# Ledger of designs, part 78: peptides against a protein of PDB entry 3HTU

Target 1, 75 residues: chain A of PDB entry 3HTU
Amino acid sequence: RRPEEWGKLIYQWVSRSGQNNSVFTLYELTNGEDTEDEEFHGLDEATLLRALQALQQEHKAEIITVSDGRGVKFF

## One batch from the design tools (peptide; made by RFdiffusion4, then SolubleMPNN)

Design b2_p26_1_s3
Fold by OpenDDE base, seed 3:
Structure b2_p26_1_s3 (fold): chain B 75 residues (1-75), chain A 26 residues (1-26)
Amino acid sequence: as target 1 above (75 residues)
Amino acid sequence: SEEEKEKEREEDKKKVEKKLKELKEK
């Protein structure tokens, strides 16, 4: 899958689960309990970041950078 | 408003920091 395709799957999960306007760490998305049954669980961080960047260009997400790591806000 | 959006971004930033801190401490 391309990063854009992964982004689509991730955003679909966010929308279906009713978690829009929620904040996640990148770790939570790929290694968290809430996404264990999702296809993107276990996705490498590099591909995840590119997927989120694609969503960011569509104004569906915003990557948050702090001193100790990164997170994301979905819209 | 833009001021409201900026305030929300700061709050979200703090939430991320808190989550990362909790992961590190465990």
Scores: peptide ipSAE 0.641, ipTM 0.887, DockQ to the pose 0.916
Fold by OpenDDE base, seed 5:
Structure b2_p26_1_s3 (fold): chain B 75 residues (1-75), chain A 26 residues (1-26)
Amino acid sequence: as target 1 above (75 residues)
Amino acid sequence: SEEEKEKEREEDKKKVEKKLKELKEK
């Protein structure tokens, strides 16, 4: 899948689960209990980041970088 | 306002930091 395609799947989950404006760590998205049944569960961080960057270009997400790691907010 | 947006971004950073801290403690 292309990054944009992964991004679409991720955003669909966020939207359908009613978690807009929520903040996640990258680990939480791909390794968390809440996403165990999603296709993007287990996705490597590099690919995840590219997917989120694609969503960011569409103003659907914002990648948050802090000293100890990264997270993301969905809109 | 831009000030409010910046405040929100700062709060979001705090949320991420908190989550990362919790993960590290496990």
Scores: peptide ipSAE 0.641, ipTM 0.887, DockQ to the pose 0.894
Fold by OpenDDE base, seed 1:
Structure b2_p26_1_s3 (fold): chain B 75 residues (1-75), chain A 26 residues (1-26)
Amino acid sequence: as target 1 above (75 residues)
Amino acid sequence: SEEEKEKEREEDKKKVEKKLKELKEK
């Protein structure tokens, strides 16, 4: 899959999951319990970042950088 | 307003920092 295709799958999960928190760490998305049944579980961080960057270009996500790592907010 | 947007971004950063800290402590 291309990064844009991964981004689509991730965003679909966010939209349908019924989550009350739209902020995630990158680790939560690919290694968390909430995504164990998703196709993007276990995705390498480099590909994940590219997928999120694609969503960011569409104004569907914003990558958040802090001192100890990165997260993302979905819109 | 732009000020409100900046406040929201700062709050989101703090949420990410908190999550990362919790992961490290587990």
Scores: peptide ipSAE 0.638, ipTM 0.886, DockQ to the pose 0.867
Fold by OpenDDE base, seed 2:
Structure b2_p26_1_s3 (fold): chain B 75 residues (1-75), chain A 26 residues (1-26)
Amino acid sequence: as target 1 above (75 residues)
Amino acid sequence: SEEEKEKEREEDKKKVEKKLKELKEK
């Protein structure tokens, strides 16, 4: 899959999951319990980042960088 | 406003930091 295709799958999950908070760590998306049944579970961080960057270009997400890692906010 | 947007971004950063801290401690 292309990064854009992964981004689509991730965004679809976010939109349907009814999350209390739209902010995630990258780890939560690929290693969290809530995504165990999703195709993108276990996805490598490099590919995940590219997928999120694609969503960011579409104004559907914002990548957040902090001292101990990265997260993302979905819109 | 731009001030409100900046405040929101800072709050989101704090949320990410908190999540990462919790993961690191486990």
Scores: peptide ipSAE 0.636, ipTM 0.885, DockQ to the pose 0.873

Design b2_p26_1_s4
Fold by OpenDDE base, seed 1:
Structure b2_p26_1_s4 (fold): chain B 75 residues (1-75), chain A 26 residues (1-26)
Amino acid sequence: as target 1 above (75 residues)
Amino acid sequence: DEEERKKRREEDKKIVAERLEELKKK
């Protein structure tokens, strides 16, 4: 899959999850219990980042960078 | 409002930082 395709799958999950909090660490997206049944679970961080960057270009996400790592907010 | 948007970004950064710290403790 291309990064854009991964981004689509991730965003579809976020949109259908019904979660109140739209902020995640990158680790939570690929290694958390909430995504264990998703195709993108276990996705390498490099590919994940590219996927999120594609979503960011579409104004569907914003990558958050802090001293100890990265997260993302979905819109 | 630009100030509100800036405040929200800072709050989101704190949320991410807090969760990353929690992951380190586990």
Scores: peptide ipSAE 0.587, ipTM 0.879, DockQ to the pose 0.875
Fold by OpenDDE base, seed 3:
Structure b2_p26_1_s4 (fold): chain B 75 residues (1-75), chain A 26 residues (1-26)
Amino acid sequence: as target 1 above (75 residues)
Amino acid sequence: DEEERKKRREEDKKIVAERLEELKKK
């Protein structure tokens, strides 16, 4: 899958589960309990980041950078 | 409002930072 395709799957989960306007660490998205049954669970961080960047271009997400790592907010 | 948006961004950063810290301590 291309990064934008992963982004689509991630955003579909966000929308279906009512997680819009929610904040996640990147780790929680791919390694958290809430996404264990999703296809993107276990996705490598590099691909995840590119997927989120694609969503960001569509104004569906905003990547949050702090000193100790990264997160994302979905819209 | 721009000021409100800025506040929300700072709050979101704090949330992310807090969760990262919790994960690190585990």
Scores: peptide ipSAE 0.589, ipTM 0.879, DockQ to the pose 0.930
Fold by OpenDDE base, seed 2:
Structure b2_p26_1_s4 (fold): chain B 75 residues (1-75), chain A 26 residues (1-26)
Amino acid sequence: as target 1 above (75 residues)
Amino acid sequence: DEEERKKRREEDKKIVAERLEELKKK
């Protein structure tokens, strides 16, 4: 799958899940319990980042960078 | 406004940082 395709799957999950907040660490998206049944579970961080960057270009997400890693906010 | 947007970004960074710290100590 292309990064854009992964981004679509991730965003679809976010939209349907009804999360309390729209902020996640990258680890939570690919290794968290809440995404165990999703196709993107276990996705490598490099590919995940590219997928999120694609969503960011569409103004559907914002990548957050801190000292110990990265996260993302979905819109 | 710009100040409010900056505040939200800083709060989001704190949330991410906190979660990363919690994951590290597990």
Scores: peptide ipSAE 0.589, ipTM 0.880, DockQ to the pose 0.882
Fold by OpenDDE base, seed 4:
Structure b2_p26_1_s4 (fold): chain B 75 residues (1-75), chain A 26 residues (1-26)
Amino acid sequence: as target 1 above (75 residues)
Amino acid sequence: DEEERKKRREEDKKIVAERLEELKKK
């Protein structure tokens, strides 16, 4: 799958689960219990980041960078 | 509102930072 395709799957999950306007660490998205049954669970962070960047271009997400890592907010 | 947006961003950053810290402890 391409990053854009992963982004689509991730956003679909966000929408279906009512996680819009929620904030996640990147780790929580791919390694958390809430996404355990999702196809993108276990996705490498590099690909995840690219997927989120694609969503960000569509104004569906905002990548949050702090001193100790990154997170994301979905819209 | 620009100020409101800035405030939200800072709050979100705090949330992320807090969770990252929690993960670090585990």
Scores: peptide ipSAE 0.591, ipTM 0.881, DockQ to the pose 0.933

Design b2_p26_2_s1 (from b2_p26_2, 12 letters changed)
Fold by OpenDDE base, seed 5:
Order: C-alpha cells, then sequence, then structure tokens
Structure b2_p26_2_s1 (fold): chain B 75 residues (1-75), chain A 26 residues (1-26)
C-alpha cells in the first residue's frame, strides 16, 4: 500500500470509531491497544508518518511535534 | 514495553495536547 492508502485506512478507523478531534502519539496508532485489530497496526513509523502527512495535506490531520516526540490530531 | 513507556507516553501526550490547543487558538 502507498502512504496515501494507509492514510485512508487510518482515517477510516478514526472516523468509524469516533476518534475525530482526538490526539494520538504515533506509537499509539500503530502499537496501541485500541488499534490491535486494524490493518495498520504494526506499521513502521516511517510509513505511518508519510501516511499522516498525506492526511495532513487533505486537512484531515495535523502532525504535532514536541520536544519529546510527535503525535497527530485528527479532524 | 508499554508499561515501561507509561510515564514517557503520559508526558508526551500532555505536551502534544497542549500544543494542539495552542495551534487551535491561533
Amino acid sequence: as target 1 above (75 residues)
Amino acid sequence: MEEERKEKLKKLLEEIKKKAEEREAE
């Protein structure tokens, strides 16, 4: 899958699970308990980041960088 | 691993949420 396709899957989960406007660490998305049954669980961080960047371009997410790491807010 | 990362995750989430709020306010 391309990053954009991963982004689509991620956003579908966010929307269907009612997680819009929620904030996640990148780790939570791919390694968290809440996404264990999702296809993108276990996705490498590099690909995840590209996927989220694609969503960001679509104004569906915003990657947030802080001193301790990165996260994402979905819209 | 998740247990070991508990405190770090908590701090990270707090910072991210704080920054998210700041961005929203802009």
Scores: peptide ipSAE 0.201, ipTM 0.692, DockQ to the pose 0.825
Fold by OpenDDE base, seed 4:
Structure b2_p26_2_s1 (fold): chain B 75 residues (1-75), chain A 26 residues (1-26)
Amino acid sequence: as target 1 above (75 residues)
Amino acid sequence: MEEERKEKLKKLLEEIKKKAEEREAE
């Protein structure tokens, strides 16, 4: 799958599960309990980041990167 | 604009920090 396709799947989960306006660490999205049944569970962080960047271009997510790590807020 | 962004970032960072702490506690 392309990053944009992963982004679509991720955002579909966000919307369906009512996680809009929620904040996640990148680890939680791919390794957390809440996404265990999702296709993107276990996705490598590099691909995840590209997917989130695609969503960010659509104003559906905002990625935050600090020295201590990275996170994302969905809209 | 700058102040609004600053407050937004502060809130997001706090939320991310909280999530990170919750993850480490699991």
Scores: peptide ipSAE 0.122, ipTM 0.614, DockQ to the pose 0.076
Fold by OpenDDE base, seed 1:
Structure b2_p26_2_s1 (fold): chain B 75 residues (1-75), chain A 26 residues (1-26)
Amino acid sequence: as target 1 above (75 residues)
Amino acid sequence: MEEERKEKLKKLLEEIKKKAEEREAE
């Protein structure tokens, strides 16, 4: 899959999961228990970042960097 | 170590949320 296709799958999960929070660390998306049943679980961080950047171009997400790490907010 | 990771994650998420809110307020 291309990064854009991964981004679509991730955003579909976010939109339909009914999660209380729309902010995640990159680790939570691919290594967390909440996504164990998703196809993008275990995705390498480099590809994940490119997928999220594709969503950011569509104004569906924003990648946020702090001193302790990186996260993403979905819209 | 898992408890330490949990606390670290909580702190990180709070910082990210605060930064996101500040960014939206600009």
Scores: peptide ipSAE 0.096, ipTM 0.596, DockQ to the pose 0.694
Fold by OpenDDE base, seed 3:
Structure b2_p26_2_s1 (fold): chain B 75 residues (1-75), chain A 26 residues (1-26)
Amino acid sequence: as target 1 above (75 residues)
Amino acid sequence: MEEERKEKLKKLLEEIKKKAEEREAE
């Protein structure tokens, strides 16, 4: 799958579940219990970041960087 | 509007920071 395709799957999950006020760390999206049954669970961080960047271009997400890591806000 | 955006971003950053720290503490 291409990054934008992964982004679509991720956003679909976020939209349907509406968990955690739509705020996640990158780790939670691919390694958290909330996504254990999702196709993108276990996805490498590099591909995940590209997927989120694609969503960001569509104004569906905003990547946030903090001292201890990165996260994302979905819209 | 801009001030509200700034406050929202601050809260989001704090939330992300908290989650990251909790994960690393395990």
Scores: peptide ipSAE 0.113, ipTM 0.605, DockQ to the pose 0.105

Design b2_p26_2_s2 (from b2_p26_2, 14 letters changed)
Fold by OpenDDE base, seed 4:
Structure b2_p26_2_s2 (fold): chain B 75 residues (1-75), chain A 26 residues (1-26)
Amino acid sequence: as target 1 above (75 residues)
Amino acid sequence: DEEERKEKLKELKKKIEEKAKELEAE
């Protein structure tokens, strides 16, 4: 899959899951319990970042950088 | 260890959430 395709899958999960928490660490997106049944579970961080960057270009997500790591906010 | 890693990830998320709020307030 291309990064854009991964981004679509991730955003679909965000949209369809009843979760009100729209902020994630990168780790919990691909390694967390909440995404265990998703195709993108276990996705490598490099590909994840490219996927999120694609979503960011569409204004569907914002990658957040802090001193000790990165996360993402979905819109 | 695993517990330490888990705690660090929890702290990271708090920082991200705080940053997200700051960005939202802009």
Scores: peptide ipSAE 0.576, ipTM 0.871, DockQ to the pose 0.881
Fold by OpenDDE base, seed 2:
Structure b2_p26_2_s2 (fold): chain B 75 residues (1-75), chain A 26 residues (1-26)
Amino acid sequence: as target 1 above (75 residues)
Amino acid sequence: DEEERKEKLKELKKKIEEKAKELEAE
């Protein structure tokens, strides 16, 4: 899958899962229990970042960087 | 250590949430 295709799958999950919190650590998205049944579970971080960057270009997400690592906010 | 890793991720999440709030306020 292309990064934008992964991004689409991730965004669809976020939009339909009824999540109260739109902010995630990268680990939560690919290794958390909430995404165990999703195709993107276990996705490597490099590919995940590219997927999120694709969403960011569409203004559907914003990658957030802090001292200890990165996360993402979905819109 | 697994517990240590979980704690670090928890702290990271908190920092990200705080940063997100700051960005929203801008």
Scores: peptide ipSAE 0.578, ipTM 0.872, DockQ to the pose 0.876
Fold by OpenDDE base, seed 3:
Structure b2_p26_2_s2 (fold): chain B 75 residues (1-75), chain A 26 residues (1-26)
Amino acid sequence: as target 1 above (75 residues)
Amino acid sequence: DEEERKEKLKELKKKIEEKAKELEAE
């Protein structure tokens, strides 16, 4: 899958799962319990970042960087 | 180790949430 395709899958999960929060650490998305049954579970960080960047270009997400890591906010 | 890692991720999440809040305020 291309990064854009991964992004689509991730966003579909976000929009359909009824999550209370729209903010996630990158680890939560690919290694969290909430995504264990998702196709993107276990996705490498490099590909994940590209996927999120694709979503960011579509204004569906914003990658957030702090001193000790990164996360993402979905819209 | 595992618990420490989990705690660090929790702290990271908190920082990200705070950053997100700051971005919303601007």
Scores: peptide ipSAE 0.573, ipTM 0.870, DockQ to the pose 0.882
Fold by OpenDDE base, seed 1:
Structure b2_p26_2_s2 (fold): chain B 75 residues (1-75), chain A 26 residues (1-26)
Amino acid sequence: as target 1 above (75 residues)
Amino acid sequence: DEEERKEKLKELKKKIEEKAKELEAE
């Protein structure tokens, strides 16, 4: 899959899962318990970042950077 | 260990949430 396609799958999960929080660490998305049954679980961080960057270009997400790492907010 | 890693991820999440709020307020 292309990064854009991964982004689509991730955003679909966010939109349909009914999760309370719209902010995630990158680790939560690919290694967290909440996404164990999703196709993107286990996705390498480099590809994940590219997928999120694609969503960011569509104004569906914003990558957040702090001193200890990165996360993302979905819209 | 795993417990320490879990705590660090929790702290990271908190920092990200705070940063997100700051960016939203701008």
Scores: peptide ipSAE 0.572, ipTM 0.869, DockQ to the pose 0.875

Design b2_p26_2_s3 (from b2_p26_2, 13 letters changed)
Fold by OpenDDE base, seed 3:
Structure b2_p26_2_s3 (fold): chain B 75 residues (1-75), chain A 26 residues (1-26)
Amino acid sequence: as target 1 above (75 residues)
Amino acid sequence: SEEERRKELEELLKKAKEKAAKREAE
């Protein structure tokens, strides 16, 4: 899958699960309990980041960078 | 924990938003 396709799957989960306006760490998205049954669970961070960047271009997400790591807010 | 980290990121984002709003009011 292309990053954009992964982004679509991720955002579909966000919308269906009612997680809009929620904040996640990158680890939580792909390794957390909430996404264990999703296709993108276990996705490598590099691909995840590209997927989220695609969503960010569409104003559906914002990648958050802090000194202790990265996260994302979905809209 | 990961949950604690998420909450920390959320708080940081909230603070950033508040700062932006304050700048617009100046």
Scores: peptide ipSAE 0.119, ipTM 0.585, DockQ to the pose 0.150; fails the geometry check
Fold by OpenDDE base, seed 2:
Structure b2_p26_2_s3 (fold): chain B 75 residues (1-75), chain A 26 residues (1-26)
Amino acid sequence: as target 1 above (75 residues)
Amino acid sequence: SEEERRKELEELLKKAKEKAAKREAE
């Protein structure tokens, strides 16, 4: 899958689960219990980041970076 | 913990939005 395709799957989950306007760490998206049954569970961070960047270009997400790591807010 | 980290990120975002709002009000 291309990053854009992964982004689509991730955002679909966000929307279906009612997680819009919520903030996640990158780890939570791919390693958390809430996404255990999702196709993107276990996705490598590099690919995940590219997927989220694609969503960010569509104004569907905003990547947040702090000294301790990175996260994302979905809209 | 991941939960604490998430809350930290959320707080950072809130502060960023507040700053943006202040700039718009100027």
Scores: peptide ipSAE 0.123, ipTM 0.593, DockQ to the pose 0.139
Fold by OpenDDE base, seed 5:
Structure b2_p26_2_s3 (fold): chain B 75 residues (1-75), chain A 26 residues (1-26)
Amino acid sequence: as target 1 above (75 residues)
Amino acid sequence: SEEERRKELEELLKKAKEKAAKREAE
């Protein structure tokens, strides 16, 4: 799958599960209990980041980078 | 913990959004 396709799957989960306006660490998205049944569970961080960057271009997410980690807020 | 980290990131984002909105309103 392309990053844009992963982004689509991730955002579909966000929307149907009511996670809009929620903040996640990157680890929570791919390793958390809430996404265990999703296709993107276990996705490598590099691909995840590219997927989220695609969503960010569509104003559907904002990536947060701080000194001790990274996260994302979905809209 | 992941929970503490999530809250920290959320607060940082909130502050960033507030600053951006403030600048746009000026």
Scores: peptide ipSAE 0.117, ipTM 0.590, DockQ to the pose 0.137
Fold by OpenDDE base, seed 1:
Formats: sequence, structure tokens, C-alpha cells
Structure b2_p26_2_s3 (fold): chain B 75 residues (1-75), chain A 26 residues (1-26)
Amino acid sequence: as target 1 above (75 residues)
Amino acid sequence: SEEERRKELEELLKKAKEKAAKREAE
């Protein structure tokens, strides 16, 4: 799958689960219990980041970078 | 913890949005 395709799957989960306007660390998205049954669970961080960047271009997400990590908020 | 980290990110984003809104209002 391309990053854009992963982004689509991720956002579909966000929308269907009512997680819009929620903030996640990158770890939570791919390693958290909330996404254990999702296809993107276990996705490598590099690919995840590219997927989220694609969503960000569509104004569906905003990547947050702090001194000790990164996260994302979905819209 | 991941929970604390999430809250930190949320707070930072909130502040960023508030700053952006303030700049737009100026």
C-alpha cells in the first residue's frame, strides 16, 4: 500500500469510530489497543508519518512535533 | 506514559491554535 492508501484506512477508522478531534501519539495509532483490529496496526512509523502527511495536505490531520516525540490530531 | 504524552501533545496543539487565532484577529 502507498502512504496515501494507508492514510485513507486510518482516517476511515477515525471517522467510523468517532475519534475525530482526538489526539494520538504515533505509537498509540499503530501499537495501541484501540487499533488492534485495524489493518494499520503495527505499521512502521516511517510509513505512518507519510500517511499522516498525506492526510495533513487534505486538512484531515495535523502532525504535532514536540521535543520528545510526535503525535497527530484528526479533524 | 503514553497517556501523559498524549495530553501534552493536546495541550501544545491547543496553545498553537489559540496563538494562530490571536494572530488572525490582529
Scores: peptide ipSAE 0.117, ipTM 0.588, DockQ to the pose 0.141

Design b2_p26_2_s4 (from b2_p26_2, 12 letters changed)
Fold by OpenDDE base, seed 4:
Structure b2_p26_2_s4 (fold): chain B 75 residues (1-75), chain A 26 residues (1-26)
Amino acid sequence: as target 1 above (75 residues)
Amino acid sequence: SEEEEKEKLKKLLEEIKKKAKEREEE
């Protein structure tokens, strides 16, 4: 799958599960308990980041980068 | 500033989430 396709799957989960406006670390998004049944569970961080960047271009997510790591807020 | 405080909070949340992860793996 392309990053934008992964982004679509991720955002579909966010919308369907009512996670809009929620904040995630990149780790919990792909390795957390909440996404264990999702196709994107276990997705490598590099691909995840690209997927989120695609969503960010659509104003559906905001990637948060701090010295301690990265996270994402969904809209 | 407000932005500085916001960033501090984000870092704190990351730390909290990290600790939660570590606890889950125990």
Scores: peptide ipSAE 0.151, ipTM 0.634, DockQ to the pose 0.047
Fold by OpenDDE base, seed 1:
Structure b2_p26_2_s4 (fold): chain B 75 residues (1-75), chain A 26 residues (1-26)
Amino acid sequence: as target 1 above (75 residues)
Amino acid sequence: SEEEEKEKLKKLLEEIKKKAKEREEE
């Protein structure tokens, strides 16, 4: 899959999951319990970042960088 | 330890969420 295709799958999960938070660490998206059954679970961080960057181009997400690491907010 | 990593993740999330909130208010 291309990064933009991964982004689509990730955003579909976010939109349909009905979770309280729309902010995640990158680690939570690919290694967390909430995504264990998703196809993007275990995705390498480099590809994940490219996928999120594709979503950011569509104004569906914003990558947030802090001193301790990176996260993402979904819209 | 696993507990230490859990606390690190919690701190990271709080920091990210705080940053996200600040951006919304801009």
Scores: peptide ipSAE 0.179, ipTM 0.665, DockQ to the pose 0.816
Fold by OpenDDE base, seed 2:
Formats: sequence, structure tokens, C-alpha cells
Structure b2_p26_2_s4 (fold): chain B 75 residues (1-75), chain A 26 residues (1-26)
Amino acid sequence: as target 1 above (75 residues)
Amino acid sequence: SEEEEKEKLKKLLEEIKKKAKEREEE
């Protein structure tokens, strides 16, 4: 899958689960219990980041990068 | 402004930390 396609799957989950306007660490998106049944569970962080960057260009997400790690807020 | 963007980032970071803490307590 292309990063944009992964982004679509992720955002679909966010919307279906009512997580719009919620904040996640990158880790919990792909390793957390809440996404265990999702196709993107276990996705490598590099690909995940590219997927989220695609969503960010569409103003559907904002990536937060600090020394403590990286996260994302969905809109 | 640059200060406004910094505050925005800090706020989002706090939200991330809060989320992480809540998950640990579950």
C-alpha cells in the first residue's frame, strides 16, 4: 500500500471509532490495544509517518514532534 | 506568531502525555 492509502485506512478508523479531534502517540496507533484488529496495526513507524503526512496535507491531521516523541491530532 | 505556535505545540504535547498516562492506568 502507498502511504496515502494507509492514511485513508487510519482516518477511516478514527472517524468510525469517534476519535476525531483526539490525540495519539504514533506508538499507540500501531501498537495499542484499540487498534489490534485494524489492518494498520503493526505498521512500521516510517510508513506510518508518511501516511500521517499525507493526511496532514489534507488538513485531517497534525503531527506533533518533540523530544519526548511524536504524536498526532486528528480533525 | 512564533510564540503562538510554540504554545500550540505545548498544548498538543500535554494532550499526548495525558493520553499516554490514561492508557497506562487502564
Scores: peptide ipSAE 0.141, ipTM 0.622, DockQ to the pose 0.078
Fold by OpenDDE base, seed 3:
Structure b2_p26_2_s4 (fold): chain B 75 residues (1-75), chain A 26 residues (1-26)
Amino acid sequence: as target 1 above (75 residues)
Amino acid sequence: SEEEEKEKLKKLLEEIKKKAKEREEE
């Protein structure tokens, strides 16, 4: 899958899962218990980042960088 | 302001990371 395709799958999960928390660390998205049954579980961080960057271009997400890691807010 | 909201979001991420780490260690 291309990064933008992964982004689509991730955003679909965020939108349909009814998650009340729209902020995630990158680790949570690919290693968290909430996504264990999702196709993107276990996705490498590099590909994940590219997927999120694609969503960011569509104004559907914002990548947040802190000193000890990264996260993302979905819109 | 936008800057204030960004700071709040960063603090939230730190809290999330802390909780995640605690759960992983159990």
Scores: peptide ipSAE 0.133, ipTM 0.619, DockQ to the pose 0.077

Design b2_p26_3_s1 (from b2_p26_3, 14 letters changed)
Fold by OpenDDE base, seed 5:
Structure b2_p26_3_s1 (fold): chain B 75 residues (1-75), chain A 26 residues (1-26)
Amino acid sequence: as target 1 above (75 residues)
Amino acid sequence: SVPLIDVGELSKEEAEELMKKVKEAA
């Protein structure tokens, strides 16, 4: 899958689960309990980042870098 | 709400701080 395709799957999960406007660490999305049954569970962080960047271009997510790491908010 | 599940190398406290910062910035 291309990063854009991963982004679509991730955003679909966010939308279906009613978690728009929620905030996640990148780790939670790929390693958290809430996504254990999702195709993107276990996805490498580099690919995840590219996927989220694609969503960001569509104004569906914002990647935030802080001193302690990175998070993402979905819209 | 943020489901603070497993946060990798971050401690629970660090994760909560990160989420606070991320929430305020977004």
Scores: peptide ipSAE 0.196, ipTM 0.687, DockQ to the pose 0.244
Fold by OpenDDE base, seed 3:
Structure b2_p26_3_s1 (fold): chain B 75 residues (1-75), chain A 26 residues (1-26)
Amino acid sequence: as target 1 above (75 residues)
Amino acid sequence: SVPLIDVGELSKEEAEELMKKVKEAA
């Protein structure tokens, strides 16, 4: 899958679960309990970041940087 | 705590939540 395709899957999960406007760490998206049954669980961080960047270009997400990590807010 | 940089559209509450999550993962 291309990063854009992963982004679509991720956003579909966010929308279906009613978590728009929620904040996540990048880690919990791919390693958290809430996404264990999703296809993107276990996705490498580099590909995840590219997927989220694609969503960001569509104004569906915003990547946030903290001192020792990154997060994302979905819209 | 973990300082936030470039919080963008995050509210204070959302930022605090993210800080907690990042701290737990570290």
Scores: peptide ipSAE 0.291, ipTM 0.741, DockQ to the pose 0.084
Fold by OpenDDE base, seed 4:
Parts: structure tokens; sequence; C-alpha cells
Structure b2_p26_3_s1 (fold): chain B 75 residues (1-75), chain A 26 residues (1-26)
């Protein structure tokens, strides 16, 4: 899958689960219990980041950088 | 204050929540 395709799957999950405007760590998205049944569970961080960047270009997400890591807010 | 580089549109509360999650995962 292309990053844009992964981004679509991730955003679909966010929307269907009613978690728009929620904040996640990158780890939560690919390793959390809430996404265990999703196709993107276990996705490598590099690919995840590219997917989120694609969503960011569409103003559907914002990647947040903190001192100890990164997170993402979905809109 | 919370050590943040790019908070974007996060509120203070959301930023603190994110920092907690990051710390717990580290």
Amino acid sequence: as target 1 above (75 residues)
Amino acid sequence: SVPLIDVGELSKEEAEELMKKVKEAA
C-alpha cells in the first residue's frame, strides 16, 4: 500500500470509532489494544509517519512533536 | 511548562495528555 492508502485506512478507523479530535502517540496507533484488529496494526513507524503526513496535507491530521516523541491529532 | 517543540493546535490539556502517553510508552 502507498502511504496515502494507509492514511485512508487509519482515518477511516478514527472516524468510524468516533475519535476525531483525539490525540494519539504513534505507538498507540500501531501497537495499542484499540487497533489490534486493524490492518495498520503493526505498521512500521516510518510508513506510519508517511501516512500521517499524507493526512496532514489534507488537513485531517496534525503531527505533534514533543521532547520525548511524537503524537498526532485527528480532525 | 510541558516540554514541547511543536504543539500546533493542541490545547494545554491535550499537550499534557500527549506527554503523559509518550512518557508511559518510553
Scores: peptide ipSAE 0.282, ipTM 0.740, DockQ to the pose 0.084
Fold by OpenDDE base, seed 1:
Structure b2_p26_3_s1 (fold): chain B 75 residues (1-75), chain A 26 residues (1-26)
Amino acid sequence: as target 1 above (75 residues)
Amino acid sequence: SVPLIDVGELSKEEAEELMKKVKEAA
């Protein structure tokens, strides 16, 4: 899958679960219990970041940087 | 606490939530 395709799957999950406008760490998106049944569970962080960057271009997400990691807010 | 470098459009409450999650994952 291309990053844009992964981004679509991730955003669909966010929308279905009613979590738009919520904040996540990158880790909990791909390693958390809440997404263990999703196709993107276990996705490597590099590919995840590219997927989120694709969503960011569409104004559907914003990547947040902290000193000890990264997060994302979905819109 | 974990310092934020770029919070973008996050509110204070959302930023605090993210800091909490990052700390828990560390």
Scores: peptide ipSAE 0.291, ipTM 0.742, DockQ to the pose 0.083

